# Peptides against a protein of PDB entry 5H65: the designs that were tried, part 232

Target 1, 294 residues: chain A of PDB entry 5H65
Amino acid sequence: QYLERTPLCAILKQKAPQQYRIRAKLRSYKPRRLFQSVKLHCPKCHLLQEVPHEGDLDIIFQDGATKTPDVKLQNTSLYDSKIWTTKNQKGRKVAVHFVKNNGILPLSNECLLLIEGGTLSEICKLSNKFNSVIPVRSGHEDLELLDLSAPFLIQGTIHHYGCKQCSSLRSIQNLNSLVDKTSWIPSSVAEALGIVPLQYVFVMTFTLDDGTGVLEAYLMDSDKFFQIPASEVLMDDDLQKSVDMIMDMFCPPGIKIDAYPWLECFIKSYNVTNGTDNQICYQIFDTTVAEDVI

## One batch from the design tools (peptide; made by RFdiffusion4, then SolubleMPNN)

Design b2_p28_8_s3 (from b2_p28_8, 12 letters changed)
Fold by OpenDDE base, seed 5:
Structure b2_p28_8_s3 (fold): chain B 294 residues (1-294), chain A 28 residues (1-28)
Amino acid sequence: as target 1 above (294 residues)
Amino acid sequence: METTDEDLADKALEELEKRREEQLKKAE
């Protein structure tokens, strides 16, 4: 994509919508905290929501753990089941279901686990031993996804979430539609279960200044801008440090803006109507800054 | 069988491996 550079002062005078290539300094950005900039975005309804905190998940799984696995739903053609009882006073029952591939139990690194009655801690530990984990509950006639407020799929340290608004959940037996039950692709799992997967995105507002003018540009990006996946950054300290370093490079603390490096990016203008007020907003698109940091 | 959260993952893994072994034996 090629566009000629346009000074901000000229852009600020033009009607929307338009696309621009700009060269500007990052005067400031918000939010300042990285974890606050990572959100979940629905590609269908475009709703933005916060990534659930550990505490939120604990509550969901605690509630799920109060339910007893239905013995009638154990050991189907799709999965083999094992039930354990905890040693605590309440005697919590945990059911683990090993999903089979064409009737054959796969290796652990290829195996999807369905778990009902598990705690977050247990689920996390399981996700480190198996390919994937789906928190489930006993439905009327089949296992069902536990709650879309929790991950529908956990792979290692990656939590995959679905949109509550756009999803129409189907029972676990719909995983049978997957031909290959050794490679658990999140999108495939989501499709089988009627889930619209949410996308991890960086959401930031940049204040850009090229000396001719100042404008705010909105950033919503999953992995292109930083060349770092938003889906992984929350669980990886090194990636977090990398993002912080990039931001510090473009907007160094304690230094005057005159010494800031130039940021080249693409922005698009668009109209926003708020009541009787019409304003032009700007969004960063198709921009990678990581190349400039190397 | 009783277990704790610390043991569940290991027990599940052991269970899978056990069942896989049995599965392989039956296939022979």
Scores: peptide ipSAE 0.643, ipTM 0.912, DockQ to the pose 0.803
Fold by OpenDDE base, seed 3:
Structure b2_p28_8_s3 (fold): chain B 294 residues (1-294), chain A 28 residues (1-28)
Amino acid sequence: as target 1 above (294 residues)
Amino acid sequence: METTDEDLADKALEELEKRREEQLKKAE
């Protein structure tokens, strides 16, 4: 951007939409807790939704585990199947399907697993040993994705979610359309299954003050602002700590704002209509926080 | 075969490896 820095007092007097470069102090921000600031965003319908918590997932997978795998759907050209009966939980059946590449079972690090009846704990452990895991259930004629309220794909510690509104789910056999059945790119898997993948985003409201004025700016960013992926932060304590440190740096507790570091960022104004009331809002964009601002 | 939560991932890995060995033998 070629924008000249504009004081907040001037910005507050101007009509939207416009783009600005500003230098301001972060007086405050909300929400204060990191886990509350991470959301899922649909790039198509723009719906924002909460990231499911472990407790939510436990319930979903527990419900899924009440369904018995259909023996007729085991061992297809796409996958080889194995069923285990658990010692606990009154003999719960778990079906694991190893997806094949052109009829050949790949190495574990290239292998996609489909799982029926698995718990969150079991699925997480599987995802650490295999390339990817998809929670599924037995449909009428084929395996189907278990629930879009749960991840459609788990890779390592990353949970990939789909939009319920925009997705039109297809059966698991549609994975056959993938030429490469070793890399399991989330977007490719999503496309094959008719899923519109959701994006992890940081959602925060910044109160910015440059001494001439104060305005609130909305932050919705996936990985640019903190240079930390929102998709990974919830599962990584070190990343969480890093984000917290950044926020504490810009908005240190117990210190007067006069001592706060300056934040350089871009904001854009836009109009929001609430009935007959028209107001101007601001959003941070194309901004990366430097670690050495102080 | 009966498993626990802790055992499932290991069992699955062992099963994959076993089957891979079998398919390699059949392909020869």
Scores: peptide ipSAE 0.643, ipTM 0.911, DockQ to the pose 0.840
Fold by OpenDDE base, seed 2:
Structure b2_p28_8_s3 (fold): chain B 294 residues (1-294), chain A 28 residues (1-28)
Amino acid sequence: as target 1 above (294 residues)
Amino acid sequence: METTDEDLADKALEELEKRREEQLKKAE
């Protein structure tokens, strides 16, 4: 895409919707804390949700651990099962199901685990030794996803979430529909289980100033703006530092705006109706920040 | 079989490896 640069003062006078290329300074941004800017977004209903905290997940998995695995659901054509009883005072039963590929157990790095009654800590450790983990529970006739408020798929340190509103959950046996049972692509797993996957997004509001005018632009981006996946940033200190460095570069603390670097980006205007009031809003799109700024 | 929270991942891995070995023997 190619657009001529338009000054902010001109943009502020125009009707929406339109697309613009701009060059402006980042006067300020919100939220200031990175972890507050990472949200989950549904591509269908467009609801923004908070990423669940560790404490939230602990509660969900603790509740799940109070349920007993159904012996009748063990060892199907899809998976082989093993049940352990913990040595703690509760004697918690944990069921692990090893998903097979055409009746053959794969290597650990290709193996999907289904787990009943596991704690967050246990699940996280499992996800580091196996390809992926799905928290499940015993349904009436089949294993089912435990809870969409928890990840439906964990791969390494990545937690994949689904939309409660848009998903129509199907039983775990629907994983049989997957031809490839070794790579366990999140989107494929989601499709098989009737899950609408949520997307990790950076959500920020930028105040942009080019000397002719000032406007606020909304940023909702998953991996293009920073060239860093929002899905990975919360679990990687180095990625967090990188984002912080980028923001500090464009909006350095303790100095005047005159010394700020210029940011080149694309913005689109759109109309927002709040009752009888019509407001024009702006959103950043198709923009990647340069590592070097002039 | 009994296990602890800390050992579950190792136990699961051992179990998978054990079962895979059995599969290989049957294929021979």
Scores: peptide ipSAE 0.642, ipTM 0.912, DockQ to the pose 0.828
Fold by OpenDDE base, seed 1:
Structure b2_p28_8_s3 (fold): chain B 294 residues (1-294), chain A 28 residues (1-28)
Amino acid sequence: as target 1 above (294 residues)
Amino acid sequence: METTDEDLADKALEELEKRREEQLKKAE
């Protein structure tokens, strides 16, 4: 898409909706803390949610650990089971289910684990050894997802979450419907289990100034703007540093705005009505600020 | 079988490998 550059002063006088290409300086942004800018977004109901804190997950998994695995649900055609009794937590029982591919146990890097009674630490360590991990609990007739407040799928360091409002959970045996039981694509797993997966997004508000005018623009982006996945940034210190460096580059502390670099981006205007108040808002779209490394 | 939180992941991996070996033997 091609748009001519429009000065902010002109944009501020125009009715919405419209699309613009702008060149402006990032006067300021919020939130200032990176972890506060990462949210979970539902593509269906469009609600924004906070990423659960580690402490929240600990509570969920601790609660799950109070439930004993149902012996009747062990060793099905879908999975082979092993139960361990831990030395910690007064002999806590943990059930691990190795999901089979057409009746055959796969290699660890292709294997999905279902876990009952595991702690966050245990689950995270498992996810480093196996392809994927799903926290589950014993249901009436089958294993079920433990809690949508916790990840429904963990792959490496990536936690995949589902929308409580939009999801209609199905039992774990529905994983049988998956043709590919080696890659364990999160969207496919979600679909099989009746989960609407949430998307990690960066959510920020930019104050843009081109010398002719000032406007606030909203940013909601998963991986395009920074060329860094929002889904990975919270678990990777290097990625966090990269985002911080980018923001510091465009909005350097202790320097006057006259020395700020120019930011080129696309913004779209839209109308927002709140009661009797009508206002025009702006959103950044189709913009990448990170340059590819040559 | 007794284990600790620190050892669970390793033990699970060992268990999988053990079982894979067994299924391989059956296929032979």
Scores: peptide ipSAE 0.643, ipTM 0.911, DockQ to the pose 0.813

Design b2_p28_8_s4 (from b2_p28_8, 10 letters changed)
Fold by OpenDDE base, seed 2:
Structure b2_p28_8_s4 (fold): chain B 294 residues (1-294), chain A 28 residues (1-28)
Amino acid sequence: as target 1 above (294 residues)
Amino acid sequence: METTDDDLADKALEELEKRREEQLKKLE
């Protein structure tokens, strides 16, 4: 899209909603820590959630490990099952279900695992050797997703989460509806299981200054602004460094704003009502910083 | 069969490979 550049002083006088192209300096931004800016966003209810911490997941999986796999639910047309007992004093039972493709066990790199009673560490190691892992539990008649507070799908180092509010969970046998049982596309898995997948997003507030005025603009973006997926950044040190470098470039520490580079971006205004008070807010959209350096 | 946190993934992989080999034999 193309818009004429508008100075901030003019924008600040106009009613919402409108779209603008601007050229401004990034005076400051928050939060300053990258890990604090990564959130989970529901595309339906629009609720923002924190990405669960390792400690949170440990608790969930520990709780799951206290439940015994139901022997009656093993070895269906969908999956073949194996149960192991740990050597610890508790004798924890772990069930691993190998999902079949049309009755045939696939290669490990194409295989989806369903796991009961696994720890976070075990699950993470499994996800490095197999295509995907789904933490599950034994339901009354079928395997079910363990907990939406935990990932519904783990692929490599990527954790896929679902919205508790918007999801209507279906049993694991609904994976039969998938024609392709080798690639395990997260959206397809989510659809089959009645899950509304959450989106990883960068959430930041930018203070923009073009010399004519100052305004705060909200950034909620998944992969366009930095050209880095929010879904991968938490697990990749190099990606984290890249984001930090970009932010330092536009807002360098210890340097006066006069020396800051210009940022060209698109912003949209919108109305927010807090009681009887109407406020105009701004959001950055359709902007890639790598292409907007002036 | 017993397992630990460190070897579960290897055991699972071994199990899959074993079962796949059995499948291949049936197809021959």
Scores: peptide ipSAE 0.648, ipTM 0.918, DockQ to the pose 0.819
Fold by OpenDDE base, seed 4:
Structure b2_p28_8_s4 (fold): chain B 294 residues (1-294), chain A 28 residues (1-28)
Amino acid sequence: as target 1 above (294 residues)
Amino acid sequence: METTDDDLADKALEELEKRREEQLKKLE
């Protein structure tokens, strides 16, 4: 798509909806803290929600740990099982299920673990040694996902979440439908288990100023704008620093706006009705950060 | 078998490796 650059003063006078290419300075943005800008978005129902905090996950996993693994569900054609009893917490039982590929146990870096009764700490440590981890619980006839309020899949440091509203959970044996049980693609796992995966997104409001006018533009982006995945940024200090550096570059603290670099981006206008008031809002889309140097 | 949260990951890895070795022997 090709659009001519339009000054903000002209945009502000036009009706919505329309698409624009603009060149403006980032006067300010909110929220200022990166962790506050990362949300979970459902591609189906479009609900935005907060990324669960560690404390929230602790509660969920603690509750799960009060449940005893069902002996009848151990060692199926899909997985081999091992149960440990902890020395603390009144002898908590933890069941780990090693998912097999065509009846063969894979290497650790290819192996999906199903875990019952694990703590967040234990699960995180497991995810660093195995390909993936799914928190599960014993259902009536099969293992099932523990709770959609917690990750349905953990790979390394990445927590994959599902939408409670849109998901229709299926039992763990549905993983049998996966042809390749070594790579464990999150979308494939989600599909097998009836999960609508949530997407990590950066959510920010930019105040843009090109000298002719000022407007606020909404940013909701997963990996294009910063060329950094929102799904990884919360668990990677280097990525966090990179985002901060980008934002500081476009909106340097302690410097006057006249010295700010120019940001080129696409924005679309849309109508929002609040009671009797009709307002035009703007959203950034299909944009990767770029700098124009004069 | 008893374990702590600090040991679980290592024990799980050891268990997998052990079982893989046994699996290999059965295939031979």
Scores: peptide ipSAE 0.648, ipTM 0.918, DockQ to the pose 0.831
Fold by OpenDDE base, seed 1:
Structure b2_p28_8_s4 (fold): chain B 294 residues (1-294), chain A 28 residues (1-28)
Amino acid sequence: as target 1 above (294 residues)
Amino acid sequence: METTDDDLADKALEELEKRREEQLKKLE
């Protein structure tokens, strides 16, 4: 490739910023638990956030279910509405709004649902039968997104989140601005609703050792490094297993480092100032460790 | 109409299909 391999001992002596191609062994990594390595990253303010747990979402949706859907907001030009009363939970009201495409109700696989008062379980089941689901609430004049602490869009098993800091929420009627009301691209939905979408990322620290030196390299990657989307890994056991297998391959437990496979990757150095302390840090970039099965 | 948590998704799908049939008839 365009960069020659540089031994870690040489890299450790050089000033930042620079880019390197290295061949090293993965001595160790952190965090060790996969679920702890998946974060939400804002492309605008660059904050890293934890992915909400199911328990967190349950609370949000339970709170949302305490609010009664506004009858005045049912059945607009944008959507047709149906309200159900649950048999359980003391007659909870759930409003489902079927978003229309140019006044026509689409097929389920192309249909966006807006839901008021739904539980996480109900919403997840809906997302498996319809194209997308948006949890909403009744606002003053229109339906509004329920809470940015919850997904603004659910497609299948994928939960899309927005940045609370950077988003300026707009009412649901702004979905009218979308030309394509069939695919419901998350970024387009976000834009229409004034949401800055968060990106799922793997966040890890690798300790790399090539026998000449040892350095720590930071990894923040969405889908390139493992060739597995960070957005899907938490909801897919097979993908989780795959990531674990990859990590075990490079850092096998119970085996001496001398027997570890070599990892080839690109790292870039950069300066970090913490008070009076200056240090050089390293980040992995443009690296794929997973290979397609041939 | 009443439903349970487990039935909501099915009921919603049925409702959509029902309404689509109705709109199809109007367009014919």
Scores: peptide ipSAE 0.648, ipTM 0.919, DockQ to the pose 0.846
Fold by OpenDDE base, seed 5:
Structure b2_p28_8_s4 (fold): chain B 294 residues (1-294), chain A 28 residues (1-28)
Amino acid sequence: as target 1 above (294 residues)
Amino acid sequence: METTDDDLADKALEELEKRREEQLKKLE
């Protein structure tokens, strides 16, 4: 765990892979916009994905709303169902399924809601009143997850996404495998439904300068670096401000780099082959900067 | 029953509560 501090000039001369402890100034970073720094990462295939935009979700849910709930799939041992029809000209039908715990309907704060034909707005409002919401559709013999391009689970303001590449979706009745149907832990729900959950991560590139040399280091971190969860930052203005303040502290605008604070962090080097070119790259790891800010 | 997006969440909550009450009565 302990590493001696190494100057950047020395690091730049060494072969990869190696781990280093460094002390450097943050000359610059990218992307500059926080919302651009938050991505979804698959722990299995390691693909990075953009967090879906509200507009993207609207399209998915609008498409889902064009499909009529199958009456035969209503009211199972797993859930009780209610169907409403909207007042609009199209007469959209919305099915809400209240998931039961051992045949008993739980309290709203413990209740998982399955929804067919709901809009994003409706789903968001529901997620504020119930424990969690899963957008679903009527399959051939059972309810199924609507679309992995949309959240498979919404809890409050948190949207949980699954990897399309790595997931092998199972029908909603597989939620029966969950012993506890009150807490609705995202990982448990994902496992039951055959979903590989994506992880929210901060993805940034830091240009570090310690006066002896300059290197770029890649940051991919969920909650350690800022001590702020990437999963919550997009929906919380205060958390966004906090991250911005931290970055402004290390890289203040309009000030010369000589006045920048020192950043201590761990970096690891690794080899990257791009065609015929072999390049050494660097990644930040096991680093918390929030403690240095206080 | 007709509803709008503004009413759905409230109606769903009311429905759950109603059904829970009925459920509790049956268990008594």
Scores: peptide ipSAE 0.647, ipTM 0.918, DockQ to the pose 0.808

## One batch from the design tools (peptide; made by RFdiffusion4, then SolubleMPNN)

Design b2_p29_3_s1 (from b2_p29_3, 9 letters changed)
Fold by OpenDDE base, seed 3:
Structure b2_p29_3_s1 (fold): chain B 294 residues (1-294), chain A 29 residues (1-29)
Amino acid sequence: as target 1 above (294 residues)
Amino acid sequence: MEFGPLSEEERKYWEEVFSILETILKQEA
């Protein structure tokens, strides 16, 4: 796909929809804080929502930890179960269910753990050691996911979330539909459990200026623009620093815009109607950030 | 939980797993 560079002043005069290649300076951007730019996006209903804060998860798992594991749901054909009692004053019960592959327990970190009654701290420790963890609770006839305010799957430091609007949750035994129960691909797990998985995205508004005109362009991107996954950035200080450095490079604080580097990117225009109001908006697409020093 | 016959390597693996779990969860029920 080849497009000639078009000056912003020309773009601003044209009707939508169209695609453009531009070269412009990043005059400013919003939001300024990285953690405010990371959202969850549903590919089906297109709803954007906030990533749950650690404090929110603490409450969810604390509430779940008040429930006692049901003995009747332990040790099924799908999983083997082991129960622990914490040494805190209340002696909380925690069940760990080890998912079997064709009746055999995988002897590696490929074994999916179902955690019942665990706190956020405990679950995070387990996910760091065993890679794949699903927080669950005892239902009437089967283990069930916690509601989709909690992650349906935790892999390492990545929390996978589902869309509450588009998902129709199924019980944990539906994992039996997976032929291979050693590779826990989030999309496959989601499909088995009736979940529409949400996508981590960077959401930003760029004010672009090429000297001929100024326009605002919307950025919604998972991993292409920064070449850093939005799904990993919140849990990795080094990745956060990298994104911050990139943004500081293109929009340096304390210096004039004349000294800013040039940003080359693709933008598409589209119409947005709200009653009588009709406006043209712009979105960045198919772009990996790169600087043009000269 | 009960396992079938385990090799020595498998036994060592699960011992490590349970050791980690004990550290995290403090006490076996």
Scores: peptide ipSAE 0.299, ipTM 0.791, DockQ to the pose 0.010
Fold by OpenDDE base, seed 4:
Structure b2_p29_3_s1 (fold): chain B 294 residues (1-294), chain A 29 residues (1-29)
Amino acid sequence: as target 1 above (294 residues)
Amino acid sequence: MEFGPLSEEERKYWEEVFSILETILKQEA
């Protein structure tokens, strides 16, 4: 799309909704910490929620680990099962179900593991090794997801989450609907299990100043703004450094705004009603930051 | 594979786990 550049002072006087192209300096942004800016967003109901912390997941999987796998649910046409007792005081039972592709076990790097009774630490280690893991529990008739507070799929270091509001969970046997049981595309897994997958997003508020005016613009972006996936940034030090470098470039600490580079971006205005108060808000959209600044 | 520092008991545990898994799963030669 093409829009003429509009000064902020003019934008601030106009009614919403409208779209603008702007050139402004990033006076400040919040939150300052990258991990605080990464959220989960539902594309259907548009709710934002926090990415579960390790401690939260520990509790979930600890609870799951207290459950004994149901022997009746082992070794189906969909998966082969192995169960063993861990070396601890309680003798915890852990079951691993290896999903077969057309009745044949694929190579380990293509095999989906259904983990029953595993701790977070164990699940993470297994996901790093096998690249596809679903934490499950024994249901009444089939294996089931624990719940959507836990990842429905873990691939390497990526945790895939579903929306509790929009999802209607189905049992694990619904994975049979997948023709290819080796690639394990998250969206396909989600669809099979009745899950609306959540999207990792960067959520930030930018204070923009072009010398004519100042406005705050909301950023909610998955992978366009930084050209870095929000889904990967928390588990990749290099990606984190890249984001930090970009933000430091546009908003360098310890120096005056006069020395800041110019940021070109698109913003859209929209109306927000809070009681009797009508407010115009702004959101950044369709913007990729460039290393070359003017 | 590297999954961080392990205690002796943790190492033994995972050696057992992967030994079990390797008996079932196909591994690339």
Scores: peptide ipSAE 0.167, ipTM 0.686, DockQ to the pose 0.014
Fold by OpenDDE base, seed 1:
Structure b2_p29_3_s1 (fold): chain B 294 residues (1-294), chain A 29 residues (1-29)
Amino acid sequence: as target 1 above (294 residues)
Amino acid sequence: MEFGPLSEEERKYWEEVFSILETILKQEA
C-alpha cells in the first residue's frame, strides 16, 4: 500500500512483476475519444469487448420484432401480459409483461417489464417510464432472454450486458427465485438468469514522463480513477465533460509538457509474451486522479 | 391482461400507465 516514489528510469531497468509509486506527467494518452475508451470486461474470462452502439442494437431488436409473441406464454403467476399493435404498415405486435411481486403488481418505478417485439426506441422510452426492462422472446416453454448481444437489463439509461462465453442462460421463470421482485438488482437478475454480467471499464494507454524516462502504462478501471462510473458516462453529457476536463487538465492541448501538472499513481509491471519476444508492460492500479494531483 | 381487484387509486394509476404505453406502442391490440 505504501511505496516510496521510484523514478521511471529505475523502473525501466527492473524485472517484473513489481509494484511502484510514481510521480510523472501525462505526456499523451490513447484513445483520444472518450467513447472509444469505454469497454465491457468479463470478470470471469477477462474478455474485453466493445460496447454495442445504437446501430448494433437496432439490428437485434429489429430481428426480434419480426417474431410474434406466443399467446400461450402470457399471464403467468410471475407476470401479467398485455399486447399492443403498432400503427405501422405491418401491424407489429408488442407484448409487455409486468412482473408481479407476490402476485401483486408493484408501482412502475419498481415493476420489471419484459418486452417482446419492441424496437430500441420503444424499449428506451419504456425504460424511461419504468426503471427496469428486459428484452425477451418467446421460447419453447417459457419466455427467454432475447439476445446476450443486447442488454439483458435496461435500467434508466444504463444498459447491462452479459458475457456470451461465461453465461448459461435460463428461462425467465427463474426470476421466481428472487425474493424481492421490486429492487431488481442487476447482479441478482443476472444470477437468476444464469448470466455473468459484464463490467463497464475505462481502457486507456498513458504515456508517462517524469524527466528521467518515458513509460507506457495501461489503465483499466471502472469507477475509481476518474471517480466517475464507466457504466454511466456514455449516457451522461455532464459526466463526459468531466472526464474530458480531467484529461485536458493533465494533458492540456497547445502547451509544452513542462507546464503539465504532476500525476502521482501506482503502477505494476508484468511480463507479456508476444511470440518469441518477452516484454515488460505496466498497468495503473489503485489510483484516483482527484486525490493524486500535485 | 388479468388483474385482481384494484382500488380506485390503483385503477387510476394503471390507466395512466396504459395510456403512456399506448403512446409509446401506438395502439392497443
Scores: peptide ipSAE 0.299, ipTM 0.793, DockQ to the pose 0.010
Fold by OpenDDE base, seed 5:
Structure b2_p29_3_s1 (fold): chain B 294 residues (1-294), chain A 29 residues (1-29)
Amino acid sequence: as target 1 above (294 residues)
Amino acid sequence: MEFGPLSEEERKYWEEVFSILETILKQEA
């Protein structure tokens, strides 16, 4: 909806909640490091979480790799299983379960792999070659997800995570509910497994200055602001460079703010209470700043 | 693993797939 431009000085005097269109310069922003700005957000409980680091995942998968796959859970109607033994680590057993579609194994690019006992390195290599991978462990009666501290689905280089608070995990056999077992849409997989998927988001605080006033605006956006998916940026150096270029354009280092370009965006005000203190905060919404690249 | 009737091309395909898996996971148990 159309909003007329409002100067920051006027906005700062008004009660919340309201929506505004503004034109301001980006005086500064935080965090400065891109990897620090990418978070996981639950659309249901709205908790923000850090994206797990490789070190965290290494530990999780290392612990999982110490457990031997249960032979009783291999080769079901849902999947065919194959076991590998590593040369190192005292002959660690790795089970790969190939999920079938209507009893038939799909081609590798369409086949979901359930990996049991794999290391992070092995899982990543497999996901790069076969696209869809779910790390699993042997449960009492069925294969299960490790836990939601690990990704419930890895597709290529993309790690899909679920909300621990909002999810009620179901066993792997619930993938049978999927009619098409070849596309492996993350949301469908999540639904089948009782997972509330987390969303990758850019989380930043912008200090905006239009010459009449200064305010801080919060940015939480998945793919609109930069026209770059937050889910992909951490795994793609070129995308990272693109974001850096955009930020450097609006907030160039080493020069005065007078030379900064103008940023047009939408902000909404909202009330925040902290004890006896009541303050008005601002959030950027429905804003795209990315330049069209042809 | 169980497969239905495979053409020669399909057999070669899966042989390649398993070779890749074995490379990643070392050796078949």
Scores: peptide ipSAE 0.300, ipTM 0.790, DockQ to the pose 0.010

